# Peptides against a protein of PDB entry 5YCA, part 31

Target 1, 132 residues: chain A of PDB entry 5YCA
Amino acid sequence: RSLPAERNPLYKDDTLDHTPLIPKCRAQVIEFPDGPATFVRLKCTNPESKVPHFLMRMAKDSSISATSMFRSAFPKATQEEEDLEMRWIRDNLNPIEDKRVAGLWVPPADALALAKDYSMTPFINALLEASS

## One batch from the design tools (peptide)

Design b1_p24_1_s4 (made by RFdiffusion4, then SolubleMPNN; from b1_p24_1, 7 letters changed)
Fold by OpenDDE base, seed 4:
Structure b1_p24_1_s4 (fold): chain B 132 residues (1-132), chain A 24 residues (1-24)
Amino acid sequence: as target 1 above (132 residues)
Amino acid sequence: MEAAEDAYFAATLAAGEALGAYVP
């Protein structure tokens, strides 16, 4: 597959220690028609544009929003590029289906695979290890 | 500011809206 050409400079180094990011995560209980669910988010600010994105995890099963990852990693991507990547994820990984939330969500192992591709490993590790 | 973010995410996720950039 072909990923967008320009990546968020926040993710220039995939080898950073993730532990300082853990306390930066925030848990939140959100009410849905079928009951409450806890999410964890990590604020990721592009150091050049200063635009923040939020990486998202479902606390209970640690599913990660691949959509949030992609949009944070590739802030100038077209909708066509996003659609292409989401289709690739559906065809090659193991996304979950949750009608309560938008975007494409994947289990932890798949999230880490994507993180490697997007150079986001420290951020995804922190998000996965954060308390809820 | 954090309260505004909380409200944003509560509304966004509950409504099934797409996640993306957040500008306070």
Scores: peptide ipSAE 0.306, ipTM 0.795, DockQ to the pose 0.940
Fold by OpenDDE base, seed 3:
Structure b1_p24_1_s4 (fold): chain B 132 residues (1-132), chain A 24 residues (1-24)
Amino acid sequence: as target 1 above (132 residues)
Amino acid sequence: MEAAEDAYFAATLAAGEALGAYVP
């Protein structure tokens, strides 16, 4: 597959220690029609554009929004590029279906696979280790 | 600031809106 050419400079180094990011995560209980669910988010600010994106995790099963990852990693991506990647994820990984939330969500192992592809490993590790 | 973020995510996720950049 082909990923967008320009990546968020926040993710220039995939080998950074993730532990300082853990306390930067925030947990939140969100009310849905069928009851509350806890999410964990990590604010990721593009150091050049100063535009923040939030990486998102469902606290209970640690599913992570691949959509949030992609949009954070590739801030200049077109909708077509996003669609292509989401299709790739559907075809090659194990996304979950959750009608309560938008975007494509994946299990932790898949999230880490994507993180490697997007150079986001420290951020996803932190998001996964954060308390809820 | 965080309260605004909380409100944003509560609204967007509950409404099934696409995730993306947070715009205050």
Scores: peptide ipSAE 0.309, ipTM 0.795, DockQ to the pose 0.922
Fold by OpenDDE base, seed 1:
Structure b1_p24_1_s4 (fold): chain B 132 residues (1-132), chain A 24 residues (1-24)
Amino acid sequence: as target 1 above (132 residues)
Amino acid sequence: MEAAEDAYFAATLAAGEALGAYVP
């Protein structure tokens, strides 16, 4: 598949130690019609544009928002490019359906696979290891 | 700032709105 040409410079080095990022994650309880659910987020700021994106995890089953990953990694991506990537994820990975939340969510193993593709492994490792 | 972010994410997720760049 073809990913967008320009990547967030925050993710220039996929080999960094993720440990310092763990305490930067924030847990939050969100109320839904069928009850509360806890999410964990990690603020990721593009060092050039200074625009923040938040990576998101469902605390209970550790599913990660692939949509949040993509949008953070590829700040200049078109909607069409995003749609193509989300379709690829649906066809090749194991996304989770959750009508309560928007975007495409994937299990931890798939999130790490995407993280490698997007060069954001330290950030996803931190998000997965953070307490909730 | 944190309170604003919390409110944003509560509303966004609950409403099923698309994730992406944070808009204060």
Scores: peptide ipSAE 0.296, ipTM 0.787, DockQ to the pose 0.918; fails the geometry check
Fold by OpenDDE base, seed 2:
Structure b1_p24_1_s4 (fold): chain B 132 residues (1-132), chain A 24 residues (1-24)
Amino acid sequence: as target 1 above (132 residues)
Amino acid sequence: MEAAEDAYFAATLAAGEALGAYVP
């Protein structure tokens, strides 16, 4: 598949130690119509544009928002490019359906696969290891 | 700042809104 040409410079080095990012994650209980659920988020600021995105994890099953990953990784991507990638994920990975939240969510193993593709491995590792 | 972020995520996730860039 073809990913957008320009990637967030925050992710220039996929080999960085992830442990310093763990305490930067924040857990939050969100109330839904069918009850509460805990999410973990990691604030990721593009060092050039200064625009922050938040990577998102469902605490209970560690599902991660692929949508959040893509939008953070590719700040100049078009909606069409996002749609194409999300379709690829649906066709090639194992997305999880959750009616409570928008976007495409994937299990931890798939998130790590995407992280490798997007050069976000330290950030996803941190998000997965953070307490909730 | 954290309170504002918390409120933002509570609102957006509970409403099933698409995740995106956050601007305080």
Scores: peptide ipSAE 0.305, ipTM 0.792, DockQ to the pose 0.950; fails the geometry check

Design b1_p24_2 (made by RFdiffusion4)
Fold by OpenDDE base, seed 3:
Structure b1_p24_2 (fold): chain B 132 residues (1-132), chain A 24 residues (1-24)
Amino acid sequence: as target 1 above (132 residues)
Amino acid sequence: SESAEEFEEALEEEEEEAFEESLE
């Protein structure tokens, strides 16, 4: 696969300690037609553009939005580049479908694999360890 | 201060709304 050339400067160092990010996470209850569900979110702001994106975890099974990870990591990606990566995830990882929410969601192990590829391991570790 | 608390509350509400929109 071919990942976008430009990455969010926020993710320049994949080796940083994740523990300071844990208290920055927030739990939020969202109401859906079939009932409420709790999510954990982490606001990630691009230090250059000042555009924020939320990284997202379902509290119940710790599934993480791969789509949100990609969009945060690659702010100048084309729709074609996103579609190509999402197809790769479907073919090589274990995504789940949830009719309530948009995007591709993956289990924790797959999220960490993607985090390594996108250089955002500290952020995903913090998101996974945060309380809900 | 009360002004700082009001600002923080408004920011949290804005972030909650933005997050809900990102899930749609």
Scores: peptide ipSAE 0.601, ipTM 0.886, DockQ to the pose 0.069
Fold by OpenDDE base, seed 2:
Structure b1_p24_2 (fold): chain B 132 residues (1-132), chain A 24 residues (1-24)
Amino acid sequence: as target 1 above (132 residues)
Amino acid sequence: SESAEEFEEALEEEEEEAFEESLE
C-alpha cells in the first residue's frame, strides 16, 4: 500500500528505547451515556510544527486508535490518503468501531504492526505498558 | 513551588479537555 510521503519528524528513529515514554502516559476516565471508561493517552508533539496529537488506548481491552496513529505520523496527509489507509486496515487487520468514540481501534498486535509501518514502535510500546 | 504546581494542573486540565474533544 501507499503511505503519505512526509512523516512526523518525531518518529525519525523507530529503534529508541520506549521505557522513558511510559511515565509520560496519562490515564483518564471519560463519562459516556452507558457509563465510564478509562483511556490511556500519550501526547506526541511534532517538533517542527509544534502541533500535538494524542495516541489513545482503551484501558480495558488495550485497543489503540489507528486513526490517531495515522494522523500523528502523517501531518500533511490528505483525507483521501487517510481513507485509503483506513480501508486497508479494515481489509487486512482486525479493527473495531466503537460507537462511543471516533475512528478505527485495533488490538495490540495490530497496533504494533501499524507502528512498525509508521516508524512509531517506541510510542506504541510505551502506551501499551503504561498503567491505567 | 506552588506556582509551578498550579501551572502543571492547569496544563493537565487543558490536555484532558483536548483529549475528550479528540474522542468525539
Scores: peptide ipSAE 0.602, ipTM 0.886, DockQ to the pose 0.069
Fold by OpenDDE base, seed 5:
Formats: C-alpha cells, sequence, structure tokens
Structure b1_p24_2 (fold): chain B 132 residues (1-132), chain A 24 residues (1-24)
C-alpha cells in the first residue's frame, strides 16, 4: 500500500521511551443512548503546524481508533488516501465497527502494527498502558 | 494557587468538549 508522503514531525523517532507520555493521557466518560463508555485520550500536537489531534482508546476492550492515528500521522493526507488506507485495514487487519463512534477501530495488536507503520509506537504504547 | 487550579479546570473542560466533537 501507499502511505502519504509527508508525516507529522512529532513521530520522527519511533524508538523513544513511551513512559513520559503515560501521565499525559486522560480518561473521559462519554454518554451514549445505550449508556456511558469510558475512553482514554492522548493529545498530540504537531510541533510545526501546532494543530492538535487526539489519539483514542476504548477503555473496556482497548480498541484504538485507526482513523485518529492516520489523521494525526498524516495531516496533509487527502480523503482518497485515507479511504485507501481504511480499505487496506479492513482487508488485512481486524477492525471493529461501533455505531456509537466515528472512524475505524482496531484491537491493540493491530494498533501496534499500524503504529510501527506510522512511526507512532511510543504514543500507542502510552495510550494502551494509561489507566482508565 | 486558586488561579492555577481554575486555569487547569477550564483547560480540561475545553479538551473534553473538543474530544467529544472528535468522536462524532
Amino acid sequence: as target 1 above (132 residues)
Amino acid sequence: SESAEEFEEALEEEEEEAFEESLE
């Protein structure tokens, strides 16, 4: 598959220690028609553009939003590039459809595979280890 | 200080709202 050419400079080094990012995560309860659900979020700001994106984890099953990862990693991606990547994820990983939330969500193992591809491993590790 | 705590609370509320919008 073809990923977008320009990546968020926040993710220039995939080998950094993730532990300093853990206390930056926040838990949040969201109310849905079928009841409350807890999420863990990590605010990731592009140091060049200063545009923030939240990385997102469902607390209950540790599913991660692949869509949020992609949008954070590739801030200049076109909708066509996003659609192509989401199709690849559907065909090659184990995405979960949840009608309550937008985007494509994946289990922890798949999230870490994507994190390697997007150079986001420290951020996804921190998000997965954070308390809810 | 009270001012620092108020600032932190206001920032958290703003981020909570922004996160809810990002889930839609």
Scores: peptide ipSAE 0.601, ipTM 0.885, DockQ to the pose 0.069
Fold by OpenDDE base, seed 4:
Structure b1_p24_2 (fold): chain B 132 residues (1-132), chain A 24 residues (1-24)
Amino acid sequence: as target 1 above (132 residues)
Amino acid sequence: SESAEEFEEALEEEEEEAFEESLE
């Protein structure tokens, strides 16, 4: 696969300590037709464009939105590039599609694999360790 | 201060709404 050429400057250093990001995470209860579900979110702002994206975790099974990761990491990606990456995830990882929420979600191990590829490891570690 | 608390509450509400929209 080929990832987009330009990456969010927020993710310039994949080796940073994640612990300062943990208290920045927020738990939120969302109401769905079949009942409430808790999510953990982390607001990630591109330091150049000032455009924010939320990284997202389902509290119950710790699934993480791969779509949100991709969109945060690659702010200038085309829809074709996103579709190509989502197809790669379907073919190589263990994604789930929850009808209640948009995008492609992956288990923690897959999220960390993607985090290495996208240079987002501290942010995903913080998101996974945050309380719900 | 009450002004700071009101600002923080308003910001949280805005972020909650933005997050819900991102899940659609």
Scores: peptide ipSAE 0.601, ipTM 0.886, DockQ to the pose 0.069

Design b1_p24_2_s1 (made by RFdiffusion4, then SolubleMPNN; from b1_p24_2, 11 letters changed)
Fold by OpenDDE base, seed 4:
Structure b1_p24_2_s1 (fold): chain B 132 residues (1-132), chain A 24 residues (1-24)
Amino acid sequence: as target 1 above (132 residues)
Amino acid sequence: SAAAEAFEAAIEKEEEELYRELQE
């Protein structure tokens, strides 16, 4: 597969310590028809464009929104590029089906694999370690 | 380090509702 050429400069260094990001995460309970569910999110702002994106985790099973990761990592990606990557994820990883929420969600191990590809490892580690 | 500081500065605390984003 091929990823978009332009990457969010926030992710220029994949080796940074993630621990300072943990307290930046926030948990929130959302009410759904089948009951409440807790989500954890991390607001990531592109230092050049100043546009924020929220990385999202389901608290219960630690599923991560791959869609949120992609959109944050590749601010100039086309819809076609996103669709191509989401199809790749479906074909090569283990996405989770959840009708309640938008986007494509993946388990922690897959999220970390994507994080390596997108140079987002510190952010995903922090998101996974944050309390709910 | 400068890189670490910039890294942390780019992350903001947010209390906004998550519902809208989940339903997009």
Scores: peptide ipSAE 0.023, ipTM 0.587, DockQ to the pose 0.037
Fold by OpenDDE base, seed 3:
Structure b1_p24_2_s1 (fold): chain B 132 residues (1-132), chain A 24 residues (1-24)
Amino acid sequence: as target 1 above (132 residues)
Amino acid sequence: SAAAEAFEAAIEKEEEELYRELQE
């Protein structure tokens, strides 16, 4: 597959230690019609544009929003590029179905695979290890 | 290191509501 050419400079080094990022994550309880659910978020700011994106994890099953990852990693991607990647994820990984939330969500192993592709490994490791 | 410092500085701890982001 082809990924967008320009990547968020925040993710220039995939080898950085993730442990300092763990306490930067925040858990939040969200009320849904069928009851509460806890999410963990990590605010990631593009150092050039200063635009923030939130990486998101569902606490219960540790599903990660692939959509949030893609949008953070590729801030100048077209909608077509996003759609293409989301289709690839559907065809090659194991996305979950949750009608309560927008975007495409994937299990931890798939999230780490995407993190490698997007050069986001420290951030996803931290997000997965953070308490909820 | 400078890289590590910039890396950590680019991550913020602000808590914002998730409702909008989860439903857009």
Scores: peptide ipSAE 0.024, ipTM 0.596, DockQ to the pose 0.060
Fold by OpenDDE base, seed 2:
Structure b1_p24_2_s1 (fold): chain B 132 residues (1-132), chain A 24 residues (1-24)
Amino acid sequence: as target 1 above (132 residues)
Amino acid sequence: SAAAEAFEAAIEKEEEELYRELQE
């Protein structure tokens, strides 16, 4: 598949040690009509544009928002490029459906596969290891 | 390394409301 040409410079090195990022993650309880749910977030700021994005994990099942990953990795992507990638994820990975939350969410193994594609491995490892 | 330091500096600890992002 084709990914957007320009990537967030924050993700220029996929080999960095992820452990220092673990304590930078934050857990947050969100109230939904059917009860509370805990999410873990990591705020990632584009060092050039200074635009932040939150990478997001559901605490209970460790699902990761693929949408948040894509938007953080490819700040100049068009909606068409995003839609194309989300369709690819649906066709090739194992996304879950949760009516409470927006975006496309994937299991940890799929998130790590995407992280390799997007050069985000340290960030996703940290997000997965963070406490909730 | 310089890359690691830049990497760390670009990650903010500040927590904002997640609810809006979950509804977008």
Scores: peptide ipSAE 0.062, ipTM 0.636, DockQ to the pose 0.084; fails the geometry check
Fold by OpenDDE base, seed 1:
Structure b1_p24_2_s1 (fold): chain B 132 residues (1-132), chain A 24 residues (1-24)
Amino acid sequence: as target 1 above (132 residues)
Amino acid sequence: SAAAEAFEAAIEKEEEELYRELQE
C-alpha cells in the first residue's frame, strides 16, 4: 500500500524511550447511552506546525483508534488517502466495530503493527501502558 | 451515528481541560 508522502516530524525517531510519555497520558470517562466508558488519551503536537492531535485508547479492551494514529502521523493527508488506508486496515487487520465511537479502532497488536508502519512505536507503547 | 457524533463533541470539549492539566 501507499502511505502519504509527508509524515509528522514528531515521529522521525521510532527508537525513542516511551517511558517519559506514560505520565502524559490522561484517562477520561465519557457517558454514552448504554453507560460510561473510559478512554486514555495522549496529546501529540507536531513540532513544526504546533497542531495537536490526540491518540485514543479504549480502556476496557485497549482498542486504539487507527484513525487518530493516521491523522496524527499524516497531517496533510487527503480524505482519499485516509479512506484507502482505512480500507487496507479492514482488509488486512482486525478492526473492531463499535457504533458508539467514530473512526476505525483496532486491537493492541494491530495498533503496534500500524505504529511500526507510521513510526509511532514509542507513543503507542506509552498509550497502552498508561493507567486508566 | 448520533453516539459517534456525541463522542467527537465530548473529546473536543474535554481537550481544553486536558491542555490545562498538561500545562500544570
Scores: peptide ipSAE 0.027, ipTM 0.617, DockQ to the pose 0.393

Design b1_p24_2_s2 (made by RFdiffusion4, then SolubleMPNN; from b1_p24_2, 12 letters changed)
Fold by OpenDDE base, seed 3:
Structure b1_p24_2_s2 (fold): chain B 132 residues (1-132), chain A 24 residues (1-24)
Amino acid sequence: as target 1 above (132 residues)
Amino acid sequence: SAAAAAFEAALEAEEKELEEELKK
């Protein structure tokens, strides 16, 4: 597969310590028709454009939104490029379907694999370790 | 303080935006 050429400069160093990011995460309860569900989010701001994106985790099973990761990592990507990457994830990883929420969600191990590809490892580690 | 109130208001706005983004 081919990823977009331009990446968010926030992710220039994949080797940084993730622990300072843990307290920056926030839990949020969202009401659905079948009951409430808790999510954990981490605000990631592009240092050049100043545009924020939120990385998202389901608290219950620690599923991570691959869609949120891609949009944060590649802010200038086209919808076609996103669609191609999501297809690759469906074909090569283990995504979880949830009828209630938008985006493509993956288990923690898959999220970390994507994080390596997108140079987001510290941010995904922090999101996974944060309390809910 | 006014600063604290402004910060909380910003957080609430972000939460509402995320709800709209996540719900199908």
Scores: peptide ipSAE 0.332, ipTM 0.800, DockQ to the pose 0.047
Fold by OpenDDE base, seed 5:
Structure b1_p24_2_s2 (fold): chain B 132 residues (1-132), chain A 24 residues (1-24)
Amino acid sequence: as target 1 above (132 residues)
Amino acid sequence: SAAAAAFEAALEAEEKELEEELKK
């Protein structure tokens, strides 16, 4: 598949230790019509543009928002490029359908596969290990 | 302190924004 050419410089080194990022994660309870759900989020700021994006995890089953990953990794991506990647994920990985929340969500193993592709491994590891 | 209050306010604003983005 074709990913956008330019990547967020925050992710220039995929081999960094993830442990310093763990305490930067924050838990948040959100109320839905069918009850509350806890999420864990990690703020990721582009060091060049200073624009932040939040990576998101569902605390209960550790599902990760692939949409949030893509938008953080590729700040200059077009909507068409995002749509193509999300279709690829639907066709090749195991996304989870949740009618309550926006974005395309994937299980931990898929999130780590995407993290490798997007050079975000330390950030996804930290998000997965953070307490809720 | 003022710094602590500003920090908490920023966190609350982020929480509100994320909640609005997540909910369908």
Scores: peptide ipSAE 0.341, ipTM 0.806, DockQ to the pose 0.047
Fold by OpenDDE base, seed 2:
Formats: structure tokens, C-alpha cells, sequence
Structure b1_p24_2_s2 (fold): chain B 132 residues (1-132), chain A 24 residues (1-24)
């Protein structure tokens, strides 16, 4: 597959210690028609553009929003590039379908695989280890 | 304090934006 050429400079080093990021995560409860659900989020700010994106985890099953990862990693990606990657994820990984929540969500193992591809490993590790 | 109130308001705004983004 082809990933976008330009990546968020926040993710220039995939080998950084993730532990300092853990306390930066925040949990919140969101009300849905069928009841409340808890999410964990990590605010990731592009150091050049200063534009923030939130990485998202569902607390219950630790599913991670692949969509949030992609948009944070590739700030100049086209919609076509995003669609192509989401199709690849559907075809090659194990996304979870949730009718309530937007985006494509994947289990922790898949999230870590994507994190390696996107150079986001410390951030995804922190998001997965954060309390809810 | 005023600073604490401003910080809390910013967090709440982010939460609301995220909620709107996640809900279909």
C-alpha cells in the first residue's frame, strides 16, 4: 500500500519512551442512545502547524480509532489517501464495527501494527496503558 | 482561580468537540 509522503513531525522518532505520555491521556464518558461509554483520548499537537488531533480509545475493549491515527499522522493526506488506507485496514486487519461511533476502530494488536507503520508507537502504547 | 477556570473551560470545550466528532 501507499501511505502519504508527508508525516506529522511529532512522530519523527518511533523509539521514544511512552511513559511520560500516559498522564496526558484523559478519560471521558459519552452518552449514546443505548447507554454511556467511556473513551480515553490523547491530544497530539503538530509541533510545526500547532494543529491538534485526538487519538481515541474505547475503554471497554481497548479498540483504537485507526481514523484518528491516520489523520494525526498524515495532516496533508487527501480524502482519497485516507479511503485507500481504511480499505487496506478492512482487507488486512481486524476492524471492529460499531454503529454508534464514527471512524474505523481496530483492536490493540492491530493498532500497534498501524502505529509501527505510522511511527506512532509511543503514543499508542501510552493510550493503551492509560487508566479509564 | 481565573487560570484554573479557564483551563477547565478549555477541557470541557475539547470534550464537547470530541463527542460531536465521535457520534454518528
Amino acid sequence: as target 1 above (132 residues)
Amino acid sequence: SAAAAAFEAALEAEEKELEEELKK
Scores: peptide ipSAE 0.339, ipTM 0.803, DockQ to the pose 0.047
Fold by OpenDDE base, seed 4:
Structure b1_p24_2_s2 (fold): chain B 132 residues (1-132), chain A 24 residues (1-24)
Amino acid sequence: as target 1 above (132 residues)
Amino acid sequence: SAAAAAFEAALEAEEKELEEELKK
């Protein structure tokens, strides 16, 4: 696969301590036709453009939105590049298809694998450890 | 305070936006 050439400078160092990011996460309850579900989000702001993106976790099973990760990591990606990556995830990882929510969601282990590829490990660790 | 109220409003707006983005 071919990831986009330019990455969000927020993720230049994949080895930083994640613990300071934990209290920055926020939980929210969203009502769906079949009942409420809790999500945890982490606001990630590009230090150059100042444009924020939210990383998303389902509280119950800790599924992470791969779509949110990709869009935060690659701010100049085309739709074609996103589609290619999402297809790769479907073919190589274990995505979860939830009929209620948009995006492609993956279990924690897969999220961490993607985080390594996208240089987002501290942020995904924080998102996974945050309380809901 | 006005600053506190503005901050709360911003958080609520973010929550609303995220909800709209997530729901199919």
Scores: peptide ipSAE 0.338, ipTM 0.802, DockQ to the pose 0.047

Design b1_p24_2_s3 (made by RFdiffusion4, then SolubleMPNN; from b1_p24_2, 10 letters changed)
Fold by OpenDDE base, seed 3:
Structure b1_p24_2_s3 (fold): chain B 132 residues (1-132), chain A 24 residues (1-24)
Amino acid sequence: as target 1 above (132 residues)
Amino acid sequence: SMDAERFEKEIEEEEKELYEELLE
């Protein structure tokens, strides 16, 4: 596959210690027709553009939004590039279909695989370890 | 207080962003 050429400079170093990011995460309860669900989110701001994106985790099963990861990692990506990557994820990983939420969600192991590809490992580790 | 008002506004903005990105 071919990922977008320009990556968010926030993710220039994939080897940083993730522990300082853990307390930056926030839990939030969202009401759905079938009941409440808790999400954990981490605000990631592009240091050049100052545009934020939220990385998101379902508290119950620790599923991570691959869509949120992609949009944060590749702020100048086209919709076509996003669609191509989401198709690749469907074909090569183990995404979860949740009728309640938008985007493509993946289990923790797949999220960490994507994090390596996108150079986001510290941020995904922090998101996974944060309390809900 | 001004601090409380700012905090509430920030929470509301963050919730709005989450809903726009999360909900279909």
Scores: peptide ipSAE 0.027, ipTM 0.600, DockQ to the pose 0.074
Fold by OpenDDE base, seed 2:
Structure b1_p24_2_s3 (fold): chain B 132 residues (1-132), chain A 24 residues (1-24)
Amino acid sequence: as target 1 above (132 residues)
Amino acid sequence: SMDAERFEKEIEEEEKELYEELLE
């Protein structure tokens, strides 16, 4: 597959220690029509543009928003490029479509596979290890 | 207090940002 050419400089080093990022994660209870659900989120700010994106995890089953990962990793990606990547994820990984929330969500193993592709491994490890 | 107001605003903004990205 083809990923966007320009990547968020925040993710320049995929080998960094993730442990300092764990306490930066925040748990939040969101009310839905069918009841509350807890999410864990990590605010990631592009050091050049100063534009933030939230990486998001469902606390209960540790599903990660692949959409949030892509948007954070590739700040200049077109909607077409995003659509192509989401289609690739649907065809090659094990995504979950939750009617309550936007985006394409994937289980932890798939999230880590994407993290390697996007050079986001420390951030996804931290998000997965954070308490809810 | 001004500090409390700023804190609440930051929380509200973060929540708003989450809702914009998370909720359909």
Scores: peptide ipSAE 0.028, ipTM 0.597, DockQ to the pose 0.075
Fold by OpenDDE base, seed 5:
Structure b1_p24_2_s3 (fold): chain B 132 residues (1-132), chain A 24 residues (1-24)
Amino acid sequence: as target 1 above (132 residues)
Amino acid sequence: SMDAERFEKEIEEEEKELYEELLE
C-alpha cells in the first residue's frame, strides 16, 4: 500500500521510551443509550503546526481508533488517501464495527502493527498501558 | 477562584473535543 509522503514530525523516532507518556493519558466516561463507557485518550500535538489530535482507546477491550492514528500521523493526507488506508485496514486487519462511535477501530495487536507503519509505537504503547 | 474556573473550563473543552471526535 501507499502511505502519505509527509508524516507528523512528532513521530520522528519510533524507538523512544513510552513510559513518560502514560501519565499524560486521560480517562473519560461517555454516556450512550445502552449505558456508560470509558475511553482513554492521549493528546498529540504537531510540534510545527500546533494542531492537536487525540489518540483514543476503548477502556474495556482496548480497541484503538485507527482513524485518529492516521489523521495524527499524516496531517496533510487527502481524504482519498485516508479512504485507501481504511480500506486496506478492512482487508488486511481485524477492524471492529461499533455504531456508537465514529471512525474505524482495531484491536490492540492491529493498533501496534499500524503504529509501526506510522512510526508512533511509543504513543500507542502508552495509550494501551494507561489506567482507566 | 479564577484558577478553579480556568481548570473547569479546560475540562469542559476536553470533554467537548472528545464528544466531537467520538460521536456519530
Scores: peptide ipSAE 0.027, ipTM 0.597, DockQ to the pose 0.049
Fold by OpenDDE base, seed 4:
Structure b1_p24_2_s3 (fold): chain B 132 residues (1-132), chain A 24 residues (1-24)
Amino acid sequence: as target 1 above (132 residues)
Amino acid sequence: SMDAERFEKEIEEEEKELYEELLE
């Protein structure tokens, strides 16, 4: 598949140690009609544009928002490019459907596969290891 | 369900103070 040409400079080095990012993650309880659920978030700021995006994990099953990953990695991507990637994820990975929340969510192994593609490995490792 | 923008904004707003205190 073809990913957008311009990537967030934050992810220029996929080999960095992820451990310093762990304490930057934050857990948050969100109330839904059927009860509360805990999410873990990591704020990722583009060092050039200063625009932040939050990477998100469901605490209970460690599902990660692929949508949040894509938008953070490719801030100049078109909606068409996003739709194409989300279709690819549906066709090639194992997304989890949760009608309570927006976006396309994937299990940890799939998130790490995407992280490799997007050069976000340290950030996803930190998000997965953070406490909730 | 919540749309993507509202979902992200809600999460961000609820933890805005925490992030400002800990990440600035």
Scores: peptide ipSAE 0.025, ipTM 0.596, DockQ to the pose 0.242

